Peptides against a protein of PDB entry 3J47. Designs and how they scored, part 7

Target 1, 121 residues: chain A of PDB entry 3J47
Amino acid sequence: IRLTNQLKSLKGLQSKLKDVVEYLDKVINKELPINHTILGKLQDVFNLLPNLGTPDDDEIDVENHDRINISNNLQKALTVKTNDELMVIYISNLVRSIIAFDDLIENKIQNKKIQEQRVKD

## One batch from the design tools (peptide; made by RFdiffusion4, then SolubleMPNN)

Design b1_p9_2_s1 (from b1_p9_2, 6 letters changed)
Fold by OpenDDE base, seed 4:
Structure b1_p9_2_s1 (fold): chain B 121 residues (1-121), chain A 9 residues (1-9)
Amino acid sequence: as target 1 above (121 residues)
Amino acid sequence: NLLAQIAAL
């Protein structure tokens, strides 16, 4: 149940991100008028995202080549962190599955013993 | 031991 809900939520987020991209493409192509209320909300979302591509404006003079390296390093660090978090979730779900198999095996052993008793009476 | 329980089924 919990994993299915997380996958459903992630698919929902992916669909919403696609709807935003399609809206922005239509605005860029001048197929839709610019909605300043939508653009303001998107700006708020981007301001809440960790800056994936600019070192904080408080550190002086990094050439455009080092800005690309910092963005790639932060993207790599976030990818590694996300992979490690997913690995911990995977291991936790695997352990839970093993426990559920242990309970199933114990239930099968008990049912076998009950059947063997009924054949002796 | 889970493996010993599986072998007893």
Scores: peptide ipSAE 0.027, ipTM 0.694, DockQ to the pose 0.027
Fold by OpenDDE base, seed 3:
Structure b1_p9_2_s1 (fold): chain B 121 residues (1-121), chain A 9 residues (1-9)
Amino acid sequence: as target 1 above (121 residues)
Amino acid sequence: NLLAQIAAL
């Protein structure tokens, strides 16, 4: 239940991000007029995004070194958190697959025993 | 347990 809801929410976010890209492409192609209210909301979203860029070796402005270190520490922390979450999902799926495989083996043994009984009668 | 069940198939 919880994982299915998270996957549904992530698919919903992916759809909305695709709709934003398609809107931006239509604005770039001059198929749609620039809506300043939508652009302002997109700017607010970009201003709220953590800097997840690897600093290209060309952005070493000496005045941003503390901001770059903070962004790299945040990126590493988010990567570690994502890895730990994926590991828990992987282990949970592995355990579920082992249980389902054990149940399948038991079912096959029972079916073999029933067939051997039917050949003896 | 599991390996003994596999060997019985």
Scores: peptide ipSAE 0.026, ipTM 0.707, DockQ to the pose 0.024
Fold by OpenDDE base, seed 5:
Structure b1_p9_2_s1 (fold): chain B 121 residues (1-121), chain A 9 residues (1-9)
Amino acid sequence: as target 1 above (121 residues)
Amino acid sequence: NLLAQIAAL
């Protein structure tokens, strides 16, 4: 029962991975518009995959060296892109915090001017 | 692309 369920789950994962490849091929061929939400979720899946570009030091077959270099370059590119996206979110939050702080200072200056006018009348 | 993401947040 447990082994049959694992084989069924693995076949289900293989089918979903095929559907993702077919979607990516259609996007590469410009048959479908790039969906940034799907691409972001795909990036999250690749970030959750164990580092498919570090061969365990025990299986360097010479035919896998080009596939390993491609997977390492892809994972490095995804890591750089993730770092750039996190930097954008950080800068956006910092800018929002600076604007909110500037608005708070201006509101305090205006409230002080209104109080100084009410004491002169 | 980067500046458009900053302007949309």
Scores: peptide ipSAE 0.022, ipTM 0.581, DockQ to the pose 0.068
Fold by OpenDDE base, seed 2:
Structure b1_p9_2_s1 (fold): chain B 121 residues (1-121), chain A 9 residues (1-9)
Amino acid sequence: as target 1 above (121 residues)
Amino acid sequence: NLLAQIAAL
């Protein structure tokens, strides 16, 4: 249940991000007037985003090196966390599949015993 | 705890 809700929430976030991109494209193309209230809210969202930049390998500025190392370490930590969560999901699904297979074997054994009893009567 | 995450799914 929890994973399905997380996936649904992530799909809902992805849809909303697409709607924001489509709005920005229409504003860039001058198809829609600039709404400063929407842009202000988008700026607030971007200011709350953790710095997840891959360093473009093309800015040799010594002041960016500490920001680059912090961003790469945060990306690595998020990737490791995501891999650990995926591993838990995989193990959970494997265990559920083993239990369902065991139940199937037990049901087959019971059905065989019932058939062997009906042939003796 | 891995087991608590499995049980919460």
Scores: peptide ipSAE 0.027, ipTM 0.663, DockQ to the pose 0.095

Design b1_p9_2_s2 (from b1_p9_2, 5 letters changed)
Fold by OpenDDE base, seed 4:
Structure b1_p9_2_s2 (fold): chain B 121 residues (1-121), chain A 9 residues (1-9)
Amino acid sequence: as target 1 above (121 residues)
Amino acid sequence: ILLQQILLE
């Protein structure tokens, strides 16, 4: 149950992110007026995101080095966490495939038994 | 059986 709910939540997040991109593209293309309230909420979301930028190595002022190291450590921690979550999803999809294969074998055995009965009658 | 339990949790 937990994994199926996580996959559903991730698909829901992906859909919402796509809707945000499509909205931004329409605003960039001047098909929609800029809604400052939506833009402000998007800025709030981006401000709550950990800094996921690889620091472009081109503006390392010494005061940014600690922030850069914190950013890189957060990105690495998120990458590791994402890899672990993807590994759990992969294992669960593998398990589901094995179960579906077992059910297919059982169905094939049952169908063979039914055919052997029909040839004896 | 065990694999079904892992998928149901």
Scores: peptide ipSAE 0.045, ipTM 0.718, DockQ to the pose 0.080
Fold by OpenDDE base, seed 5:
Structure b1_p9_2_s2 (fold): chain B 121 residues (1-121), chain A 9 residues (1-9)
Amino acid sequence: as target 1 above (121 residues)
Amino acid sequence: ILLQQILLE
């Protein structure tokens, strides 16, 4: 029972990973528009993956060295992209907050002018 | 409006 459930869960994960790869291939081939929300969630998944570049201390096989370097380069590239995206989101939110503050000041000035007109009538 | 102009320059 436990082993059969683990195999079923692993097969379900494999199917979902295949669907993600097929989606990425369609985006790379320009068959689908780039969805930044899906890419952000995919980056979050890769950032939550256990460090694919640290072999557990029991897998010192020379064949893994190239895979470890590729994984570390991928993780570093994803971390840099995530930092740049978070910076752009932060700046965008800051600019939006400044704009909303300008609109609040303008609304306050307009409300003051309307009150001054009502006191003259 | 004025602050949007300053941020776009």
Scores: peptide ipSAE 0.046, ipTM 0.743, DockQ to the pose 0.031
Fold by OpenDDE base, seed 1:
Structure b1_p9_2_s2 (fold): chain B 121 residues (1-121), chain A 9 residues (1-9)
Amino acid sequence: as target 1 above (121 residues)
Amino acid sequence: ILLQQILLE
């Protein structure tokens, strides 16, 4: 239940992020009027994101050597955490596939026994 | 049975 709920929540987040991108593209293309209340809420979301910048993606000023090291350590920690979560999902799916295969073998053996009984009657 | 229950959570 917990892993299925996490995957459902992640798919729901992915859909909402796609809807946000499509909205922003329509605003950039002038197909929709700029809604400052929506843009303010998106800015609040971006301000709550951890700084995940690589030293190569931010042309922002040589005075933040300590902030760059903290950002790189946070990015590495989040990458490791994400890898561990994906590994648990992978192992869980592998074990589900093994169980489903065992159930298929058992069903095949049972069906064979039923057919061998029907040929003896 | 027990392993199926753990994977259904």
Scores: peptide ipSAE 0.053, ipTM 0.745, DockQ to the pose 0.080; fails the geometry check
Fold by OpenDDE base, seed 3:
Structure b1_p9_2_s2 (fold): chain B 121 residues (1-121), chain A 9 residues (1-9)
Amino acid sequence: as target 1 above (121 residues)
Amino acid sequence: ILLQQILLE
């Protein structure tokens, strides 16, 4: 139940993120008026996002050596966490595929037995 | 059966 709920929640988050992108595109194209309450909430989300250092942030000043080390440790921790989460999803999909293959083999064996019985009657 | 239970929890 837990994994199916996580996958459903992730798909729901992906759909909502797509709806947010489509909303932002309509606002950029001036098709919709700017809602300052929505922008404030999006800004709160972006401020809560860890600085996923773009590979191009290597051009902003050698004076923050402690912030670079904290960012690299956070990026590494997020990469490890994301890898572990993807590994759990991969193993779960593999197990589901093995079960579906086992059910297919059993169904094929049963169908063969039913055909062999129909040829004897 | 057992693997299906683990995936369904």
Scores: peptide ipSAE 0.044, ipTM 0.733, DockQ to the pose 0.081

Design b1_p9_2_s3 (from b1_p9_2, 5 letters changed)
Fold by OpenDDE base, seed 4:
Structure b1_p9_2_s3 (fold): chain B 121 residues (1-121), chain A 9 residues (1-9)
Amino acid sequence: as target 1 above (121 residues)
Amino acid sequence: QLLDLINLL
């Protein structure tokens, strides 16, 4: 149940990000007037986003090196965390599959017993 | 952490 809700929430977030991109494209194309309140809220969101960019190895500014190391460490930490989460999901799916096979074996044993009874009667 | 991920499934 929780995984389905997370997937729904993630799809909702993806839809909202698409709505934001489509709004920005319409503003760039001058199809919509610039709304400074929306841009201010987008700037607040971008300021709250951790820098997850791999700096292209071409921005060697000595003042960016600490931000680069923080971003690379954060991206690596998120990649490791995501891999660990996927590993737990994988193990949980394996355990669920093993239980489902055990139930299938028991059902097959029961069906065999019922067939053996019907051949004796 | 691990238990929270199991309880999330």
Scores: peptide ipSAE 0.021, ipTM 0.604, DockQ to the pose 0.074
Fold by OpenDDE base, seed 3:
Structure b1_p9_2_s3 (fold): chain B 121 residues (1-121), chain A 9 residues (1-9)
Amino acid sequence: as target 1 above (121 residues)
Amino acid sequence: QLLDLINLL
């Protein structure tokens, strides 16, 4: 249930991101007027996005060293968190596959016993 | 029990 809800929310987010790209393309092509309220909300979203860029080794100003270290620590923490979440999903799917295999073995044993009984009658 | 936990995921 939680994973199906996460998949539904992710598909919803993907659809909304596509709607935003299509809106921006129409604004770039001058097919739609610039809505400053939408642009301000997109800017708020981009300001809340962690800098997930690898620091291009080309902007080493000495004032950015603390921001680069914070960005790298945040990227590493997000990567570890994503890895741990994927590992829990993988283990859960593995356990589900084992249970489904045990149920298949039990069903095969029961079907064999029913066939052996029908050959004796 | 374990199946219910996996169905909750």
Scores: peptide ipSAE 0.029, ipTM 0.667, DockQ to the pose 0.086
Fold by OpenDDE base, seed 2:
Structure b1_p9_2_s3 (fold): chain B 121 residues (1-121), chain A 9 residues (1-9)
Amino acid sequence: as target 1 above (121 residues)
Amino acid sequence: QLLDLINLL
């Protein structure tokens, strides 16, 4: 249930991001007039995004070193957290598959016993 | 615990 809701939410976010890209492309192509209110709201959204970029090794501005370390630590923490969540999902799916396989074996054993009884009567 | 997690997914 929770995973399905997360996937639905992510698909909804992906659709909205596509609509934003399509709007920006139409504005760049001059098919639509620039709406400064929409652009301001997009700027507000981008300003709220944590910097997850590794700075390319070619822009070592010494004043940004603390921001770089914070970004790299945040990216690493998100990667570790995502890997741990994926590992838990993987183990959960393996255990579900093992239980379903055990139930299949037990069902096959029971069916064999019933057939052996019907041949003796 | 693990079964509760499987039921929550």
Scores: peptide ipSAE 0.035, ipTM 0.704, DockQ to the pose 0.091
Fold by OpenDDE base, seed 5:
Structure b1_p9_2_s3 (fold): chain B 121 residues (1-121), chain A 9 residues (1-9)
Amino acid sequence: as target 1 above (121 residues)
Amino acid sequence: QLLDLINLL
């Protein structure tokens, strides 16, 4: 029972990974438009993957060195991209907060001018 | 892109 369930789960994961590859190939070929929501979910999956680029100090096979360098470069590229995207979101939220504060100041100035006019009439 | 995201927020 336990081994059969693990094999079923692994086959299910393999099918889903194939569907992701087929989607990415269609996006690369411009057959499908880039969906930022799908790419964001794919990024979440890569961030939850164990670091595929640090062999535990026990798996130094010389033939894996090129695969380890590719996985490390991919993880670094994804980390840099994620940091840049987060920085853009933080800057956008900061700019929005500054604009909303400016609008609040202008509204307060306008309300004060209206009150000063009502005291002169 | 960045300006469009700022305008959407």
Scores: peptide ipSAE 0.019, ipTM 0.571, DockQ to the pose 0.065

Design b1_p9_2_s4 (from b1_p9_2, 7 letters changed)
Fold by OpenDDE base, seed 4:
Structure b1_p9_2_s4 (fold): chain B 121 residues (1-121), chain A 9 residues (1-9)
Amino acid sequence: as target 1 above (121 residues)
Amino acid sequence: ILLQQLKLL
């Protein structure tokens, strides 16, 4: 149950991110007026995101080097965390597949017994 | 028993 809910939540997040991109594209193309309230909320979301940018190596001011190292450490920590979460999902799906295979074998054995009984009657 | 607990996760 938990994995299906996580996948549903991720699909819901992906849809919302797509809707945000489509909105921003329409604003950039001047098809929609700039809504400063929406833009402010998007800025708040971006300010709450960990700095996931690989800093373009092209603007290393010495004050940026500590921020660069913090960003790279956060990105690495998130990548490791994501890999660990994906590993748990993979193991859980593997085990679910083994259970479903066991249930299929047991069902096949039961169906065979029922057929053997019907041939004796 | 273990298989039923694992199906619930």
Scores: peptide ipSAE 0.036, ipTM 0.733, DockQ to the pose 0.077
Fold by OpenDDE base, seed 5:
Structure b1_p9_2_s4 (fold): chain B 121 residues (1-121), chain A 9 residues (1-9)
Amino acid sequence: as target 1 above (121 residues)
Amino acid sequence: ILLQQLKLL
């Protein structure tokens, strides 16, 4: 019973990973528009993956060295891209907040001018 | 005014 449930869960995970790969291939081929919400969730999944570049202390096999280097390079590339994207999001939110503050100041100045006109009539 | 300065950056 327990082993059969683990195999069923693993097959379900494999199917979902295949669906994600097929989605990414369609985005790369420009068949689908880039969805930043899906890409952000995919980045969150990669950031939550256990460090695929640390073999658990029981897998010192020389065949894993190239896979470990590829994984570390992928993780480093994802962390750099994530940092650049978070920086762009932060700057965009900062700019939006500055614009909203300018609009608030302008609205306050206009409201003051309207009140001064109403006191003069 | 700030929008014009931000567009110049």
Scores: peptide ipSAE 0.037, ipTM 0.733, DockQ to the pose 0.030
Fold by OpenDDE base, seed 1:
Structure b1_p9_2_s4 (fold): chain B 121 residues (1-121), chain A 9 residues (1-9)
Amino acid sequence: as target 1 above (121 residues)
Amino acid sequence: ILLQQLKLL
C-alpha cells in the first residue's frame, strides 16, 4: 500500500509538472496572458528547491566556493537517497514478480491434477 | 503469509 501510494503521488506530481511546463510554454508563446500570481507561486516553489545545479563553469565568481561545496554535497546526498528509494522499489517489484510466478506454478499444478482426474473417470 | 505482507507494503 505505501509504495503504491508513493508511486501514485509521484505520477500525480509528474502530471502537475507537465501542466506547469505547458502553461509556461503558452505564456512564452503569448497564447496566454502573464498571470503574476501564478508566476509568484512558481518562484516560491523554485526558491524552496534545494540548489541541485552544478554551477555551469561560466558563473564561477570566486565568492561562491563555499556555496558550490554545500550544493555538491546536497546533490550527492539527494542522489544517494533517490538511489536507495529506487532500489527498495526495484526489490519490491522483483518480490511481487516471484510471488506471481509461484502462484502461476501452483495454478498450473492444480489444473494438471484436475485434468488427470477427469481422464481416470 | 508473504502475499499479505506485500499487500500492506
Scores: peptide ipSAE 0.045, ipTM 0.757, DockQ to the pose 0.079
Fold by OpenDDE base, seed 3:
Structure b1_p9_2_s4 (fold): chain B 121 residues (1-121), chain A 9 residues (1-9)
Amino acid sequence: as target 1 above (121 residues)
Amino acid sequence: ILLQQLKLL
Protein backbone atom coordinates (compact mmCIF):
# COMPACT_ATOMS: atom_id res chain seq x y z
CA ILE B 1 0.00 0.00 0.00
CA ARG B 2 2.69 2.58 1.01
CA LEU B 3 4.75 2.03 -2.19
CA THR B 4 1.64 2.28 -4.41
CA ASN B 5 0.79 5.59 -2.71
CA GLN B 6 4.39 6.88 -3.20
CA LEU B 7 4.31 5.90 -6.91
CA LYS B 8 0.87 7.56 -7.31
CA SER B 9 2.16 10.72 -5.57
CA LEU B 10 5.30 10.75 -7.79
CA LYS B 11 3.16 10.35 -10.96
CA GLY B 12 0.93 13.16 -9.66
CA LEU B 13 4.02 15.36 -9.07
CA GLN B 14 5.33 14.54 -12.58
CA SER B 15 1.96 15.52 -14.11
CA LYS B 16 1.94 18.79 -12.11
CA LEU B 17 5.53 19.54 -13.16
CA LYS B 18 4.52 19.00 -16.82
CA ASP B 19 1.54 21.37 -16.34
CA VAL B 20 3.98 24.00 -14.91
CA VAL B 21 6.37 23.60 -17.91
CA GLU B 22 3.44 23.93 -20.36
CA TYR B 23 2.28 27.05 -18.47
CA LEU B 24 5.78 28.59 -18.61
CA ASP B 25 6.08 27.84 -22.36
CA LYS B 26 2.72 29.61 -22.96
CA VAL B 27 3.93 32.61 -20.89
CA ILE B 28 7.27 32.73 -22.82
CA ASN B 29 5.34 32.59 -26.13
CA LYS B 30 3.12 35.50 -24.83
CA GLU B 31 -0.01 33.29 -25.20
CA LEU B 32 -0.82 33.89 -21.47
CA PRO B 33 -0.37 36.99 -19.26
CA ILE B 34 2.40 36.83 -16.64
CA ASN B 35 0.99 35.93 -13.21
CA HIS B 36 3.42 37.44 -10.66
CA THR B 37 1.96 35.28 -7.83
CA ILE B 38 2.74 32.05 -9.77
CA LEU B 39 6.23 33.33 -10.69
CA GLY B 40 6.89 34.28 -7.03
CA LYS B 41 5.93 30.73 -5.93
CA LEU B 42 8.12 29.19 -8.67
CA GLN B 43 11.01 31.45 -7.56
CA ASP B 44 10.47 30.22 -3.94
CA VAL B 45 10.71 26.61 -5.26
CA PHE B 46 13.92 27.38 -7.22
CA ASN B 47 15.44 29.16 -4.17
CA LEU B 48 14.66 26.02 -2.07
CA LEU B 49 16.28 23.77 -4.71
CA PRO B 50 19.89 23.10 -3.72
CA ASN B 51 22.37 24.50 -6.26
CA LEU B 52 22.52 21.47 -8.53
CA GLY B 53 25.73 22.89 -9.99
CA THR B 54 25.32 23.09 -13.73
CA PRO B 55 28.44 21.51 -15.37
CA ASP B 56 29.11 25.07 -16.68
CA ASP B 57 29.65 26.58 -13.15
CA ASP B 58 33.35 25.60 -13.57
CA GLU B 59 33.79 29.00 -15.37
CA ILE B 60 32.82 31.24 -12.36
CA ASP B 61 35.93 32.38 -10.48
CA VAL B 62 38.58 30.46 -8.44
CA GLU B 63 37.79 32.72 -5.39
CA ASN B 64 34.86 30.55 -4.11
CA HIS B 65 36.81 27.30 -3.38
CA ASP B 66 34.76 26.71 -0.17
CA ARG B 67 31.42 27.17 -2.04
CA ILE B 68 32.56 24.76 -4.81
CA ASN B 69 33.45 22.10 -2.19
CA ILE B 70 30.08 22.60 -0.43
CA SER B 71 28.24 22.41 -3.82
CA ASN B 72 30.15 19.22 -4.82
CA ASN B 73 29.42 17.61 -1.42
CA LEU B 74 25.73 18.59 -1.71
CA GLN B 75 25.52 17.32 -5.34
CA LYS B 76 27.17 14.04 -4.26
CA ALA B 77 24.78 13.71 -1.27
CA LEU B 78 21.76 14.38 -3.56
CA THR B 79 23.04 11.89 -6.17
CA VAL B 80 23.48 9.22 -3.44
CA LYS B 81 20.03 10.00 -1.97
CA THR B 82 18.42 9.86 -5.45
CA ASN B 83 20.21 6.56 -6.22
CA ASP B 84 19.02 5.04 -2.89
CA GLU B 85 15.42 6.21 -3.56
CA LEU B 86 15.53 4.77 -7.13
CA MET B 87 16.99 1.49 -5.77
CA VAL B 88 14.09 1.17 -3.26
CA ILE B 89 11.56 1.85 -6.08
CA TYR B 90 13.33 -0.70 -8.36
CA ILE B 91 13.43 -3.46 -5.67
CA SER B 92 9.80 -2.79 -4.76
CA ASN B 93 8.69 -3.03 -8.43
CA LEU B 94 10.76 -6.24 -8.81
CA VAL B 95 9.08 -7.78 -5.72
CA ARG B 96 5.64 -6.75 -7.09
CA SER B 97 6.49 -8.39 -10.45
CA ILE B 98 7.56 -11.63 -8.69
CA ILE B 99 4.28 -11.66 -6.71
CA ALA B 100 2.26 -11.06 -9.91
CA PHE B 101 4.18 -13.92 -11.59
CA ASP B 102 3.44 -16.25 -8.64
CA ASP B 103 -0.29 -15.34 -8.82
CA LEU B 104 -0.17 -16.07 -12.61
CA ILE B 105 1.42 -19.52 -12.04
CA GLU B 106 -1.17 -20.38 -9.36
CA ASN B 107 -4.03 -19.24 -11.65
CA LYS B 108 -2.58 -21.38 -14.51
CA ILE B 109 -2.37 -24.46 -12.23
CA GLN B 110 -5.96 -23.94 -11.00
CA ASN B 111 -7.28 -23.45 -14.57
CA LYS B 112 -5.50 -26.68 -15.66
CA LYS B 113 -7.10 -28.63 -12.76
CA ILE B 114 -10.57 -27.26 -13.68
CA GLN B 115 -10.07 -28.33 -17.35
CA GLU B 116 -8.90 -31.83 -16.29
CA GLN B 117 -12.04 -32.18 -14.10
CA ARG B 118 -14.35 -31.07 -16.99
CA VAL B 119 -12.81 -33.75 -19.30
CA LYS B 120 -13.51 -36.50 -16.69
CA ASP B 121 -17.24 -35.58 -16.24
CA ILE A 1 0.98 -15.67 3.53
CA LEU A 2 4.39 -13.89 3.04
CA LEU A 3 3.43 -12.73 -0.51
CA GLN A 4 0.18 -11.22 0.84
CA GLN A 5 2.17 -9.23 3.44
CA LEU A 6 4.49 -7.97 0.66
CA LYS A 7 1.39 -6.82 -1.36
CA LEU A 8 0.46 -4.61 1.65
CA LEU A 9 3.79 -2.71 1.48
Scores: peptide ipSAE 0.041, ipTM 0.751, DockQ to the pose 0.076

Design b1_p9_3_s1 (from b1_p9_3, 6 letters changed)
Fold by OpenDDE base, seed 5:
Structure b1_p9_3_s1 (fold): chain B 121 residues (1-121), chain A 9 residues (1-9)
Amino acid sequence: as target 1 above (121 residues)
Amino acid sequence: VLDELLKLL
């Protein structure tokens, strides 16, 4: 029972990871627009991944040192890249909010001018 | 200014 449930959970995880890869490939190929909510969730997943380059203190074999450095460099590169992508998303959302606020100000000015004209007639 | 910011997005 326990082993069968672990195997089922692992197969379910593998399917979900495949769906994520297929989504990322479609985004890279510009077949789908970038969904910032999905990228944020992927970041949360990468931040919750145990350091793919810290073997538990029981597997310090000297042959793993190069694999550990590669995985730590990959995780660091993914963290930096994702921080830069999030910064661009934050700036984009801030600029959109400023634009929407300017449109609200202009709409308010136009509405005021229309009211001032109606009081003169 | 706003139209230039829109072209950057």
Scores: peptide ipSAE 0.041, ipTM 0.738, DockQ to the pose 0.032
Fold by OpenDDE base, seed 4:
Parts: sequence; structure tokens; C-alpha cells
Structure b1_p9_3_s1 (fold): chain B 121 residues (1-121), chain A 9 residues (1-9)
Amino acid sequence: as target 1 above (121 residues)
Amino acid sequence: VLDELLKLL
């Protein structure tokens, strides 16, 4: 259930991002008028996004190199944080699976005892 | 032991 809900939420986010791209393409192509309120909200989203761009190694400007190093360091820090969070989730699921296995063993032991009692009566 | 680990998650 939890993984299915996360996948559904991620698919919903992907659909919304696609709708935003399609809107921006229509605005660039002059098919739609520029809505400054929508652009302001998109700018707020981009300002809240960490710089996750790997700079394509093709812009050699010395002022870009410091922004590039900050971006790469932040992306690396986010990748490490995400890996640590995924490790905690993995351990949680492993422990849950071990407990469900223990409950299965106990249920099999109880069922065996009930069958052995029914054969003695 | 396993039930206490579940309470920490």
C-alpha cells in the first residue's frame, strides 16, 4: 500500500511537471498570452529548488566555476542524504519482513499443535 | 527486541 501510494504521488507530480512544460512551450510559441502570475509562481518554485544541474562541462566562465562547484557539492550532499534516507527505509522494511516471518513461524507452530491435539482426541 | 526496533521506526 505505502509504495503504491508513493508511486501514484510521483506519477501525479510527473504529470503536473509535463503540464507546466507544455504550458511554457505554448507561451514561448506565442500560442498563449504570458500570465505574469503563473510565471511568478514558477519563479518561486525555481528559487526553492536546489541547484541540481550538473553543469554541462561546456561553459568555461570563471564565475560559473564557483556556482558549478556549489551546485555539484549541493547535488552530492542531497545524493548522500537521499542514500541515507533510503538506507533507513530499507532497514525498516527488512525488520518488518523479519517480524512477518517470525509471525508466520509462530502461526505454523500453533497450527501444528492444534493438528496434533485433534489426532490425539 | 524486534518489537522495540519497530517502535523506533
Scores: peptide ipSAE 0.041, ipTM 0.733, DockQ to the pose 0.037
Fold by OpenDDE base, seed 1:
Structure b1_p9_3_s1 (fold): chain B 121 residues (1-121), chain A 9 residues (1-9)
Amino acid sequence: as target 1 above (121 residues)
Amino acid sequence: VLDELLKLL
């Protein structure tokens, strides 16, 4: 149940991100007026996004050494967290596969017993 | 036992 809810939440997030891109494209194309309240909320979302980029090696101005170290530590911490979440998903899917295999074995045993009864009658 | 584990996942 938990994994299905996570997948549903991720699909919901993907749909909302698509709606945001389509809105921004219409604003860029001047099809819609700029709404400063929507733009402010998008800026708040971007400011809450962890800096997950390694700065491409072309913009290392020498003044950001402390910001680069904080970004790299945050990226590493998020990579570890993502790895742990993926491991929990992997183990959950492995357990589901083992249960489905056990159910298949039990069904095969029951079907064999039914056939052996029909040959004795 | 296995069915209860499936309900937890």
Scores: peptide ipSAE 0.041, ipTM 0.737, DockQ to the pose 0.044
Fold by OpenDDE base, seed 3:
Structure b1_p9_3_s1 (fold): chain B 121 residues (1-121), chain A 9 residues (1-9)
Amino acid sequence: as target 1 above (121 residues)
Amino acid sequence: VLDELLKLL
């Protein structure tokens, strides 16, 4: 139940993210007018996203060194968290696959017993 | 036992 709700929420987020990309492509292609309210909300989302920038090695100002180390530690912590979340999803899918395989074996055994009964009658 | 684990997932 909890994982199925998380998967449903993630699929919902993926659909919404696709709708946002399709909207941005239409705005870039000048098919739709720029909505400054939507753009402001997207900027708020990007400002709330941890700086997932690869350290492009091209702006080492000495004041950025502490920000780069904090960003790298945050990126590493988020990568670890994402890895742990993906591992839980993977294990859950593996367990579901094992159960579905067990049910397949049981169904095969039952079908064999039914065939052996029909040959004896 | 397996079905009860599936209900938790």
Scores: peptide ipSAE 0.040, ipTM 0.735, DockQ to the pose 0.045

Design b1_p9_3_s2 (from b1_p9_3, 7 letters changed)
Fold by OpenDDE base, seed 3:
Structure b1_p9_3_s2 (fold): chain B 121 residues (1-121), chain A 9 residues (1-9)
Amino acid sequence: as target 1 above (121 residues)
Amino acid sequence: VLEQLLKLL
């Protein structure tokens, strides 16, 4: 139930992200007017996104060294969190595959018993 | 047991 709800929420987020990309493509192609309210909300989202870029070693001004270390620690923490979340999804899918395989074996055994009964009648 | 775990996921 909890994982199914997380997957549904993630699929919903993916659909919304696709709708945003399609909107941005239409704005870039000048098919739609620029909505400054939508653009402001997208800027708020990008400003709330952690810098997940590897710092290209070409912008190390000495004032950025503490920001780079904080960014690297945050990126590492997010990578670990994402790895742990993916591991839980992987284990859940593995367990589902084992159950489906067990059900397939049981169905094969039952079908064999039904065939052996039909040959005796 | 496995089916009950799957319902919790």
Scores: peptide ipSAE 0.047, ipTM 0.756, DockQ to the pose 0.046
Fold by OpenDDE base, seed 1:
Structure b1_p9_3_s2 (fold): chain B 121 residues (1-121), chain A 9 residues (1-9)
Amino acid sequence: as target 1 above (121 residues)
Amino acid sequence: VLEQLLKLL
């Protein structure tokens, strides 16, 4: 259930990001007036986004060394968190596979007992 | 026991 909910949430986020891109394209093409309130909220979202980019080696202005270190530390922290979440999913799937295997063994034992009874009658 | 663990996941 959890993985399906995460995939549904990610698909929902992807749809909303597509709606935002389509809105921005219409604003760029002058098909819609610039809404400063929407643009302000988008700026707030971008300011809350962790810098997940390694700056490509072509934009290292020497004034960003502290921002690059904060970005790299935040990217590492998010990578560790993502790894821990994937490990919990992996363990959950492993436990489900062990249960399904136990149920298969029990089913095989029951079927064997039924066949041994039918040979005695 | 395993079925109870599955209900927790």
Scores: peptide ipSAE 0.049, ipTM 0.764, DockQ to the pose 0.040
Fold by OpenDDE base, seed 5:
Structure b1_p9_3_s2 (fold): chain B 121 residues (1-121), chain A 9 residues (1-9)
Amino acid sequence: as target 1 above (121 residues)
Amino acid sequence: VLEQLLKLL
């Protein structure tokens, strides 16, 4: 029972990973528009993956060194890209907050002018 | 200025 459930879960994960690869291939081929929300979630998945470039101390095969370096470079590139995207989102939210504050000040000034006119009539 | 920043976002 436990082993059969683990195998079923692993097969389900493999199917979902295949669907993600097929989606990425369609985006690369320009068959689908780039969805930034899907790419952001994919980056979150890669940032939550255990470091794919640290072999546990038991897998020092010389053929893994190039794959380890590629994985570390990919993880570093995704971390840098994620940091730049988070910085842009932060700046965007800051600018929106400043605009909303400016609009609030202007609305307060207009409301004050309307009240001053009503006291003068 | 702020409206131009909003158009860039």
Scores: peptide ipSAE 0.042, ipTM 0.743, DockQ to the pose 0.033
Fold by OpenDDE base, seed 4:
Structure b1_p9_3_s2 (fold): chain B 121 residues (1-121), chain A 9 residues (1-9)
Amino acid sequence: as target 1 above (121 residues)
Amino acid sequence: VLEQLLKLL
């Protein structure tokens, strides 16, 4: 149940991100007026996002080294978290495959029993 | 048992 809910939530997030991109494209194309309230909320979201950029190795500013290390540490932490989540998904799929195999064995046993009954009649 | 574990995941 949790995995299906996570997938549903991720699909819902993807849809919302698409709607945001489509809104921004319409604003850039001057098809819609700039709503400063929406733009302020998008800025709040971007300010809450971890810096996920690999720093392009081309901005050697000594003040950026601490931000670069924080970014790389956050990206590494997110990669580790993603690997742990993928491991849980893998285990869940393995367990599902074992259950499906058990159901196949049980169905084979039942079919054999039905055939043995039909040969006795 | 395994089906119940899968419902919890």
Scores: peptide ipSAE 0.046, ipTM 0.757, DockQ to the pose 0.050

